# Peptides against a protein of PDB entry 3V4L, part 270

Target 1, 386 residues: chain A of PDB entry 3V4L
Amino acid sequence: GQPLAKDKVALLIGNMSYWEHPKLKAPLVDVYELTNLLRQLDFKVVSLLDLTEYEMCNAVDEFLLLLDKGVYGLLYYAGHGYENFGNSFMVPVDAPNPYRSENCLCVQNILKLMQEKETGLNVFLLDMCRKRNDYDDTIPILDALKVTANIVFGYATCQGAEAFEIQHSGLANGIFMKFLKDRLLEDKKITVLLDEVAEDMGKCHLTKGRQALEIRSSLSEKRALTDPVQGAPCSAEALVRNLQWAKAHELPESMCLKFQCGVHIQLGFAAEFSNVMIIYTSIVHKPPEIIMCDAYVTDFPLDLDIDPKHANKGTPEETGSYLVSKDLPKHCLYTRLSSLQKLKEHLIFTVCLSYQYSGLEDTVEEKQEVNVGKPLIAKLDMHRGL

## One batch from the design tools (peptide; made by RFdiffusion4, then SolubleMPNN)

Design b2_p26_3_s2 (from b2_p26_3, 9 letters changed)
Fold by OpenDDE base, seed 4:
Structure b2_p26_3_s2 (fold): chain B 386 residues (1-386), chain A 26 residues (1-26)
Amino acid sequence: as target 1 above (386 residues)
Amino acid sequence: KIVASTTTEEYPEKGMTLVSMGVNYE
């Protein structure tokens, strides 16, 4: 019969905004596109952008808590990386210059931990360079891997080679993701699917002789990303996993705020990623005596490091949100919270209504504090220990 | 602090730039 997954869980990490290293662009679009595809495949997807070392460790720990016997685990990483002695290192955004193994996450260590969970399938999709880092002389002493025969690595490039993104018209895509996305929904053994992606990528004239997909697998069964999830969670562990994932993806409810002047504001929330939320405000009712009014959000928690210059924009794109803009209401003011993993407390902020009465020159302000609890990934307290 | 760069290639005729997802230390 077709293999069944007990559940399907994916962690997607896209690092772009490096502090001490050149910035990338492709991980934004690639994590988003892959998230949407994996959701269509009934994966529970956690998607995270721009993680520090500590935040990446916590994201991996939370991902490992979602893994259990017969669960399919998929880890995708897009960002800077390197490979020393056959060990793949994912580089956090806060990595020092030069970075070393002690500042990075070793994929083979994550694999070891996944093998301890007795997973049904372990897939690693690594969209990073595999060049040696000559500033890291550390030889990782890895414990012996178990023979689980359920492992697939899709490397965006060959050992010692570079992986590239293509920047065009202000957007970027990784070359690996560009070809992977066209086949990801196919009902094929994952190694066969990746082999077809390798053939498609091999036709790319831009990267010919520079980047080629490498597949490493020990997969004894015909497992596909399309494999159906087993029916309703029967175990306590499966219920806990479902609740934990649901908790990490819960948006605040939309609110209707009423001001003393009689203006009503709709406050709404949208998820771009598990750690990125857009707040939007719209005027839904205005008394006729009020000629102009705007609803600004302000007084965010300091942990979110929100620049007021990027808040309250007339378009999602002006906030840096290019992906979810089609799904957002029009004619709002938009604010993008890009670091929800840093939120230690409840998300409390102020909605400030600025308005003018007909025949009065002076602008009037009313303020209302809003508490939306812990949105999305902030419910997992990924900052615990900072 | 070491100069960190990425391999970049411009294709102006296509309006495309290739950027390496890995660092070169100089």
Scores: peptide ipSAE 0.553, ipTM 0.950, DockQ to the pose 0.878
Fold by OpenDDE base, seed 1:
Structure b2_p26_3_s2 (fold): chain B 386 residues (1-386), chain A 26 residues (1-26)
Amino acid sequence: as target 1 above (386 residues)
Amino acid sequence: KIVASTTTEEYPEKGMTLVSMGVNYE
């Protein structure tokens, strides 16, 4: 019969906004596109952008809690990386310059922990360079891996080589993701699918002789990303996994705020990623005596590092939200919260209405505090232990 | 701090830039 997955769980990490290293652009689009494809494949996807070392560790720990016997686990990483002695290191955004293995996440250590969960399939998709870091002389002492015959690595490049993103017209895609996305939904053994992606990528004249996909596999069974999930969650672990995933994807409900002047504001929320939310405000009712009014969001928790200069934009794109803008209401003010994993408390902020009456030169302000609880990934308390 | 760079290749005729997803320390 066709193999069945007990469940399917994916962690996607895209690191772009490095503090001490050159910034990337492709992980934004690549994590988003891959998230949408994996959701169509019935994966429970956690998608995270711009994680610190500590946040990456916690994201991996939470991902490992979702893994169990016969579960398909997929880890995707897009960002800076390196490979020393056959060990792959994912570089956090807060990594020091120069970074070392002690500042990075070792993929082979994550694999070891995934093997302890008796997973049905372990897939690593690593969209990063595999050059040696000469500033890291650490030889990782890795414990012997179990022979589980269920491991697949898709490396964006060969050992010792670079992986590239293509930047074009302000957008970027990783070379690997560019070809992977076109085949990801195919009902094929994952190693066969990746081999076809390798052939397609091999036709790319831009990267010919510089980047080539490497597949490393011990997968003895015909397993595909299309393999159906086993029916209703009957185990306590499956229920917990479903609840944890649901918590990490719960948006605040849309609110209608009523001000004393008679203005009504619609406050809405949209998820771009598990740690990135767009807040939008719109004027839904305005008394005729009010000639102008705007609804600004302000007074965000300090943990979110929200710059007021980037808040309350007339377009989603001006916030850096290029991906979900088509699905957002028009004629709003938009604010992008990009670091929800840092939120220690409830998301409390102020909605400030600025308005002008006909025949009065002075602007009037009214304020309302809004508490939306812990949105999205903030419910997982990824800061636990700091 | 060491100068951190990425391999970058411009294809102006295509309006494309390749950027390496890894750091070179100079």
Scores: peptide ipSAE 0.578, ipTM 0.954, DockQ to the pose 0.879; fails the geometry check
Fold by OpenDDE base, seed 3:
Structure b2_p26_3_s2 (fold): chain B 386 residues (1-386), chain A 26 residues (1-26)
Amino acid sequence: as target 1 above (386 residues)
Amino acid sequence: KIVASTTTEEYPEKGMTLVSMGVNYE
């Protein structure tokens, strides 16, 4: 019969905004595009940008809680990385300069923990460099892996080589993701699919002789990312997993705010990633006596580190939100909250209406506080260990 | 702190920049 997955779960991490290292651009688009494709494949996807070491550890721990017997697990990482002694290290955004293995997440340690969950399939897609870090002399003593015959690694590059991104017209894509996205929906054994991606990438003149896809597999069964999820959740554990995932993706409801002057504002929310939300405001009703009015959001929790200079933009693109802009209403003010994983409390903020009456030179302000609870990933309390 | 850089190659005729996702320490 066709193989069945008990469930399908993916964690996607894209690190770009490094504190002590060169910034990347491709992980933004690559995580977003891969998220949309994996959702079409009935994966439960958590997508996270710009994680610290602690936040990456917590994201992996929460991902491992979603894994169980016969579940398909997929980990994607795009960012800085290195490989020492056949061990792959993912570099957090807060990594010191120089970074070492003690500051990074070892993929083989994550694999060990995934094997303990008796998963049906373990897929690692590593869009990072595999050059040696000469500033890390640590020889990791790893425990022996179990023989589970269900592991697939897709490395964006070969051992000792670099992975690249292409920047064009202000957008960037990783070379690996550029070719992977065109085949990811194909009903093929995952190793066959990745082999076809390797052939397509091998035709890229820009990276020929510099980057090549490496496939490492112990997969003894015909498993595909297209394999159907087993029907009705048969266990209380599957129901709990589904509810936990749904909570991590729950947006605040859109609100209509009414001000004393008679102005009505629509306040809306959109998810760009599991830790990135766009807030947008629009004037839906204005009395004729009011000639100008704008609705600004302000007074955000300090944990979010929101610069007011980057808030309340006339376009989503001015906030750095290029991907969801097509799905947003037009003629709003937009604010991007990019660090929802840092939110310890409820998201409380102020909507400030600034307006002018006909024949009065002075601007008037009205303020309304809004509490939207814990949006998206903030519901998982990733900070409970601090 | 060590100077951290990345390999970058410009293709102006294509309007493209190739950027390494790797860090070079100098």
Scores: peptide ipSAE 0.541, ipTM 0.947, DockQ to the pose 0.840
Fold by OpenDDE base, seed 5:
Structure b2_p26_3_s2 (fold): chain B 386 residues (1-386), chain A 26 residues (1-26)
Amino acid sequence: as target 1 above (386 residues)
Amino acid sequence: KIVASTTTEEYPEKGMTLVSMGVNYE
């Protein structure tokens, strides 16, 4: 019969905004595109941008809680990385310069923990460089891995080589994701799919002789990303997993705010990633005596580090939101919250209405506080150990 | 603090830049 997954869970991490290292661009688009494709494949996807070491550890721990016997686990990482002694290290955005293994997440340690969960399939897609870090002399003593015959690594590049992104007209894509996305929906054994991606990448003149996909697999069974999820969640563990995932993807409900002047504001929310949300405001009713009227969002929690200069933009693109802009309502003011994993408390903020009456030069302000609880990933309290 | 750079190659005829996702410590 066709193989069945007990469930399918993916963690996607894209690190770009490094503190002490060169910034990347491709992980933004690559995580977004991969998220949409994996959702079409019935994966429960957590997508996270720009994680610190602590936040990455917590994201992996939460991902491991979603894994169980026969579950398909997929970890995608796009960012800086290195490989020492056959161990792959993912570099957090807060990593010191130079970074070492003690500041990074070892993929082989994650694999060990996934093997303890008796997963049906373990897929690692590592869109990072595999050069040696000469500033890290640590020889990881890894415990012996179990022989589970269910492991697939797709490395964006060969051992000791670089992985690249292509920047064109302000957009960027990783070379690996550029070719992976065109095949990801194919009903093929995952190792066959990745081999076809390797052939497609091999035709890329830009990276020929510099980057090549490496597939490392112990997969003895015919497993595909297209494998159907085993029917309705019949186990207590499956219900808990579904509830935990749903909790991490719950948006605030859209709100209609009514001001004393008779102006009505629509407040809406959209997810770009599990840790990135767009707030949008629009004036839905204005009394005729009010000639000018603007609604701003202000007074965000300090944990979110929101620069007011980047808030209340006339377009989603001016906030840095290029991906979801087509799905957003037009003629709003837009604010992008890019670090929801840092939110320790409820998301409380102020909606400030500034308006002018006909024949009066003075601007009037009215304010309403809004509490939307913990949106998206903020419900997992990823900061509780800090 | 070590100077961290990335390998970059420009293809102006294509309007493309190839950027390494790896760090070079100088």
Scores: peptide ipSAE 0.531, ipTM 0.944, DockQ to the pose 0.875

Design b2_p26_3_s3 (from b2_p26_3, 10 letters changed)
Fold by OpenDDE base, seed 5:
Structure b2_p26_3_s3 (fold): chain B 386 residues (1-386), chain A 26 residues (1-26)
Amino acid sequence: as target 1 above (386 residues)
Amino acid sequence: KIVATTTTEEYPEKGMTLVSMGVNYE
């Protein structure tokens, strides 16, 4: 019969905004595009941008809680990385300069923990460099891996080589994701799919002789990303997994705020990533005696590090949101919350209405506090332990 | 703190820049 997955779970991490290292651009688009493709493949996807070491550890721990016997686990990482002694290290955004293994996440340690869950398939897609870090002299003593015959690594590059992004017209894509996305939906054994991606990448003149896809696999079964999820969630564990995923993807409901002056504001929410939300406000009703009227969001929790200069923009693009702008309502003010994983409390903020009456020179303000609870990934409390 | 750079290659005729996703410590 066709292979079945008990469930399918993916963690996607894209690190770009490094504190002590050169910034990247491709992880933004690549995590977004891969999220949409894996959702079409019935994966439960958590997508996270710009994680600290602590936040990355917690994201991996939460991902491992979703894994169980016969579950397909996929980890994608796009960002800075290195490889020492055959161990792959993912670099957090807060990594010191120079970074070492103690400041980074070892992929082989994650693999060990995934093997303890008796997963049906383990896929690692590593869109990072594999150059040696000469400032890390640590030889990790890794425990022996189990023989599970269900592991696939897709490395964006070969050992000791660089992985590249192409920057064009203000956007960027990783070379690996550029070719992977065109084949990811194909009903093929995952190793066969990656071999075809490797052949397509091999035709890229820009990276020829500098980057080549490497496939490392022990996969003894015909497993594909297209394999159907086994039907009714009959286990308590499957129900818990579904509830945890649903919590991490629950948007606040859209609200209609009514002010004393008779102005009505629509407040709406959109997810760009599991830790990135767009808030938008629009004036849906105003009395005719009100000539000018604007609705600003302010007084965000300090944990979110919201600069007021980047809030309340006339376009999604002015917030740095280029991916979901087509799906947002027009003629709003937009605010991008990019660090929802830092939110310790409920998301409480103020909607400030500034308006002017016909024939009055003075601007009037009315304010309403809004509590939307814990949106998206903030429900998982990824800051727990600080 | 060490100077951290990335390998870059410009293709001005295509309006493209190839950027390494890795760090070089100088």
Scores: peptide ipSAE 0.529, ipTM 0.943, DockQ to the pose 0.883
Fold by OpenDDE base, seed 4:
Structure b2_p26_3_s3 (fold): chain B 386 residues (1-386), chain A 26 residues (1-26)
Amino acid sequence: as target 1 above (386 residues)
Amino acid sequence: KIVATTTTEEYPEKGMTLVSMGVNYE
């Protein structure tokens, strides 16, 4: 019979906004596209952008808590990376210049921890360079891996080579993701699927002789990303896993705010990623005596590092949200919270209504404080210890 | 601090730029 997954869990990390290194663009779109595809495959997906070393460690720890016997685990990373001595290092956004292994996450260490969970399948999709870092002379002493015969690595490039993103018309995609996305939903053994992606990528004239997909696997069973999840969670561990994932993806409920002037504001929330939320405000009722009114959000927690210049935009795109704009209500003011993993407390902010009465020149302001609790990934307290 | 670069190739005729997802230290 077709293998069954006890559950399917994915962690997707896209690092772009490096502090001390050249910025990338592709991880934004690639994490988003892969998230949508893996959700169609019944994966529980945590998608995170622009993580520090500490935040990446915590994301991996939380991912490992979702893994158990017979669970399918998928780790995707898009960002800067390197490979020393056959060990793959994912580079956090706060990595110093030069970065070293002590500042980076070793994928093989994560694999070791996944093997301890007795997972049904371990898939690593690594969209990063595999060049040597000559400023890292550390030889990782890894403990011996168990022989689990359930491991698949899809490397965007071969050993010692570069992986590329392609920038076109202001958007970017990784070359790997460009070809992976077209096949990811196919009901094929994961190694066969990746081999077909390798053939498709091999036809790309731009990267010919520079980037080639490498598949490294020890997969003794016919496992596919399409493998069905076993029926209703009957174990306590499966219930806990489902609750933990649901907790990390809970949006605040939409609110109707009523101001003293009789203006009603709809406050809504949308998830772009597990750590990125769009807040939107719209005027849903305005008394006829009020000629103009706008509802601004302000007074965000300092931990979120929200620049007011990027808040309260007339379009999602002006906030830097290009991906979810089609799914958002129109004619709102939009604010993008891109670092929800930094939120230590409840998300409390102010809605400020600015308005004018007919025949009065003076602008009037009314304010309401809103507490929406811990949205999305902020419920996992990924900052614990900062 | 070392100069960190990335391999970048422009294809102006296609309106495309390739950017390496890895750093070169000079």
Scores: peptide ipSAE 0.544, ipTM 0.948, DockQ to the pose 0.881
Fold by OpenDDE base, seed 2:
Structure b2_p26_3_s3 (fold): chain B 386 residues (1-386), chain A 26 residues (1-26)
Amino acid sequence: as target 1 above (386 residues)
Amino acid sequence: KIVATTTTEEYPEKGMTLVSMGVNYE
């Protein structure tokens, strides 16, 4: 019979905004596109941008809690990386200069922990360089991996080589993701699918002789990303997994705020990623005596590190949101919350209505406090270890 | 602090820049 997955879970991490290292651009689009494709494949997807070391560790721990016997686990990483002695290191955004293994996440350690979960399939897609870091002489003593015959690595490049992103007109894609996305939905054994991606990438003249996809697999079974999820969740663990994932993806409900002047504001929320949310405000009712009015959001929790200069933009694109802008209402003010993983408390903020009456020169302000609870990934309390 | 760079290659005729997803320390 066709193999069945007990469930399918993916963690996607895209690191771009490095503090002490050159910034990347491709992880933004690549994580977003991969999220949409994996959702079409019935994966439960957690998508996270710009994680610190601590936040990456917690994201991996939460991902491992979603893994169980017969579950398909997929880890995707796009960002800076290196490989020393056959160990792959994912570089957090807060990594010091120079970074070392002690500042980075070892993929083989994550694999060990995934094997302890008795997963049905373990897929690693690593869109990073595999060059040696000469500033890290640490040889990790890895414990012996179990022989599970269910591991697939898709490396964007060969050992000791570079992986590249291509930047064009302000957008970027990883070379690996550019070819992977075109085949990801195919009903093929995952190693066969990746082999076809390798052949397609091998035709890329830009990276010829510099980047080539490497497939490392122990997969003995015909497993595909298209394999159907086994029906109704029969286990308590499957119910917990479904509830945890659902909590991490629950948006605040849209609100209608009524001000004393008779203005009504619609407050809406959209998810760009599991840790990135757009807030938008629109005037839905205005008395005729009010000639101008705008609804600003302010007084965000300090943990979010929101610069007011980047809040309340006339377009989603001005916030740095290029991906979800087509799905957003027009003629709003937009604010992008890009660090929801840092939120320790409820998201409480102020909606400030600034308005002017016909024939009065003075601007009037009214304010309402809004509590939307813990949005998206903030429900997982990724900071519980501090 | 060491100077951290990335391999960058410009293709002006295509309006494209190739950027390495890894760091070189100088």
Scores: peptide ipSAE 0.555, ipTM 0.950, DockQ to the pose 0.886
Fold by OpenDDE base, seed 3:
Structure b2_p26_3_s3 (fold): chain B 386 residues (1-386), chain A 26 residues (1-26)
Amino acid sequence: as target 1 above (386 residues)
Amino acid sequence: KIVATTTTEEYPEKGMTLVSMGVNYE
């Protein structure tokens, strides 16, 4: 019969905003595009941008809790990375300069933990450089991997080589993701699909002789990303997994705020990633006596590190939100919360209405506090380990 | 701290920049 997955779970990490290293751009688009494709493939996707070492460890631990016997697990990483002695290291955004293995996540350690879950398929897609880090002399002593015959690595580049992004018209896309996205929905064995991506990428004149896809596989079965999920979750564990994933993707409900002056504001929420939310405000009713009014959001929790200069923008793009802007209402003020993984408490903030009456020169302010609970990834309490 | 750079190549005729996702320590 056709292979069945017990469930399908993916963790996608895109690191761009490095503290002590050059910033990247492609991981933003690449994580977003891959998230949308994997959702069409019935994957439960957690998508995270700009994680610290601690946050990356917690994201991997939460991902491993979603894995079980016969589950398909996919880990995608886009960011800085290196390879020493055949071990792949993902670099967190807070990594010191120079970074070392003690500051990074070893992919082979994650693979070991995935093998302990008796997964049906383990896929690693590593959109990072594989150059040696000469500032890391650590020889990792890794435990022997089990022979599970269900592992596939897609490396964006070959050993000792660089991976590249293309920047065009203010957008960037990784070379690997550029070709992967065109084939990812094909009903083919995952190794055959990646071989076709390798052939397509090999035609790219920009990276010819500099970047080449490497496939490393022990996959003995015909497994595809298109393989159907087994029907209704019959196990308590499958129900718990579904509920946990659903909680991590629950947006606050849209609210209609009414002010004493008679202005009505629509407050809305949109997910860009599991840790990135857009708040938008719009004036839905204004008394005729009020000539001008704006609705600002302010007084965010300090854990979110929100600069007021980057809040309340006239376009989603001015917040750095280029991907979801088409799905947002027009004529709002937009604020991007990019670090929801840092939120320890409920998201409480103030909506400030600034307005002017006809024939009065002075602006009037009214304020309303809003509590939206824990949005998206903030429901998983990724910080409880400290 | 070591100076960390990335390799960049401009293709102005295509309006494209190729950027390495790798770090070079100087």
Scores: peptide ipSAE 0.536, ipTM 0.945, DockQ to the pose 0.836

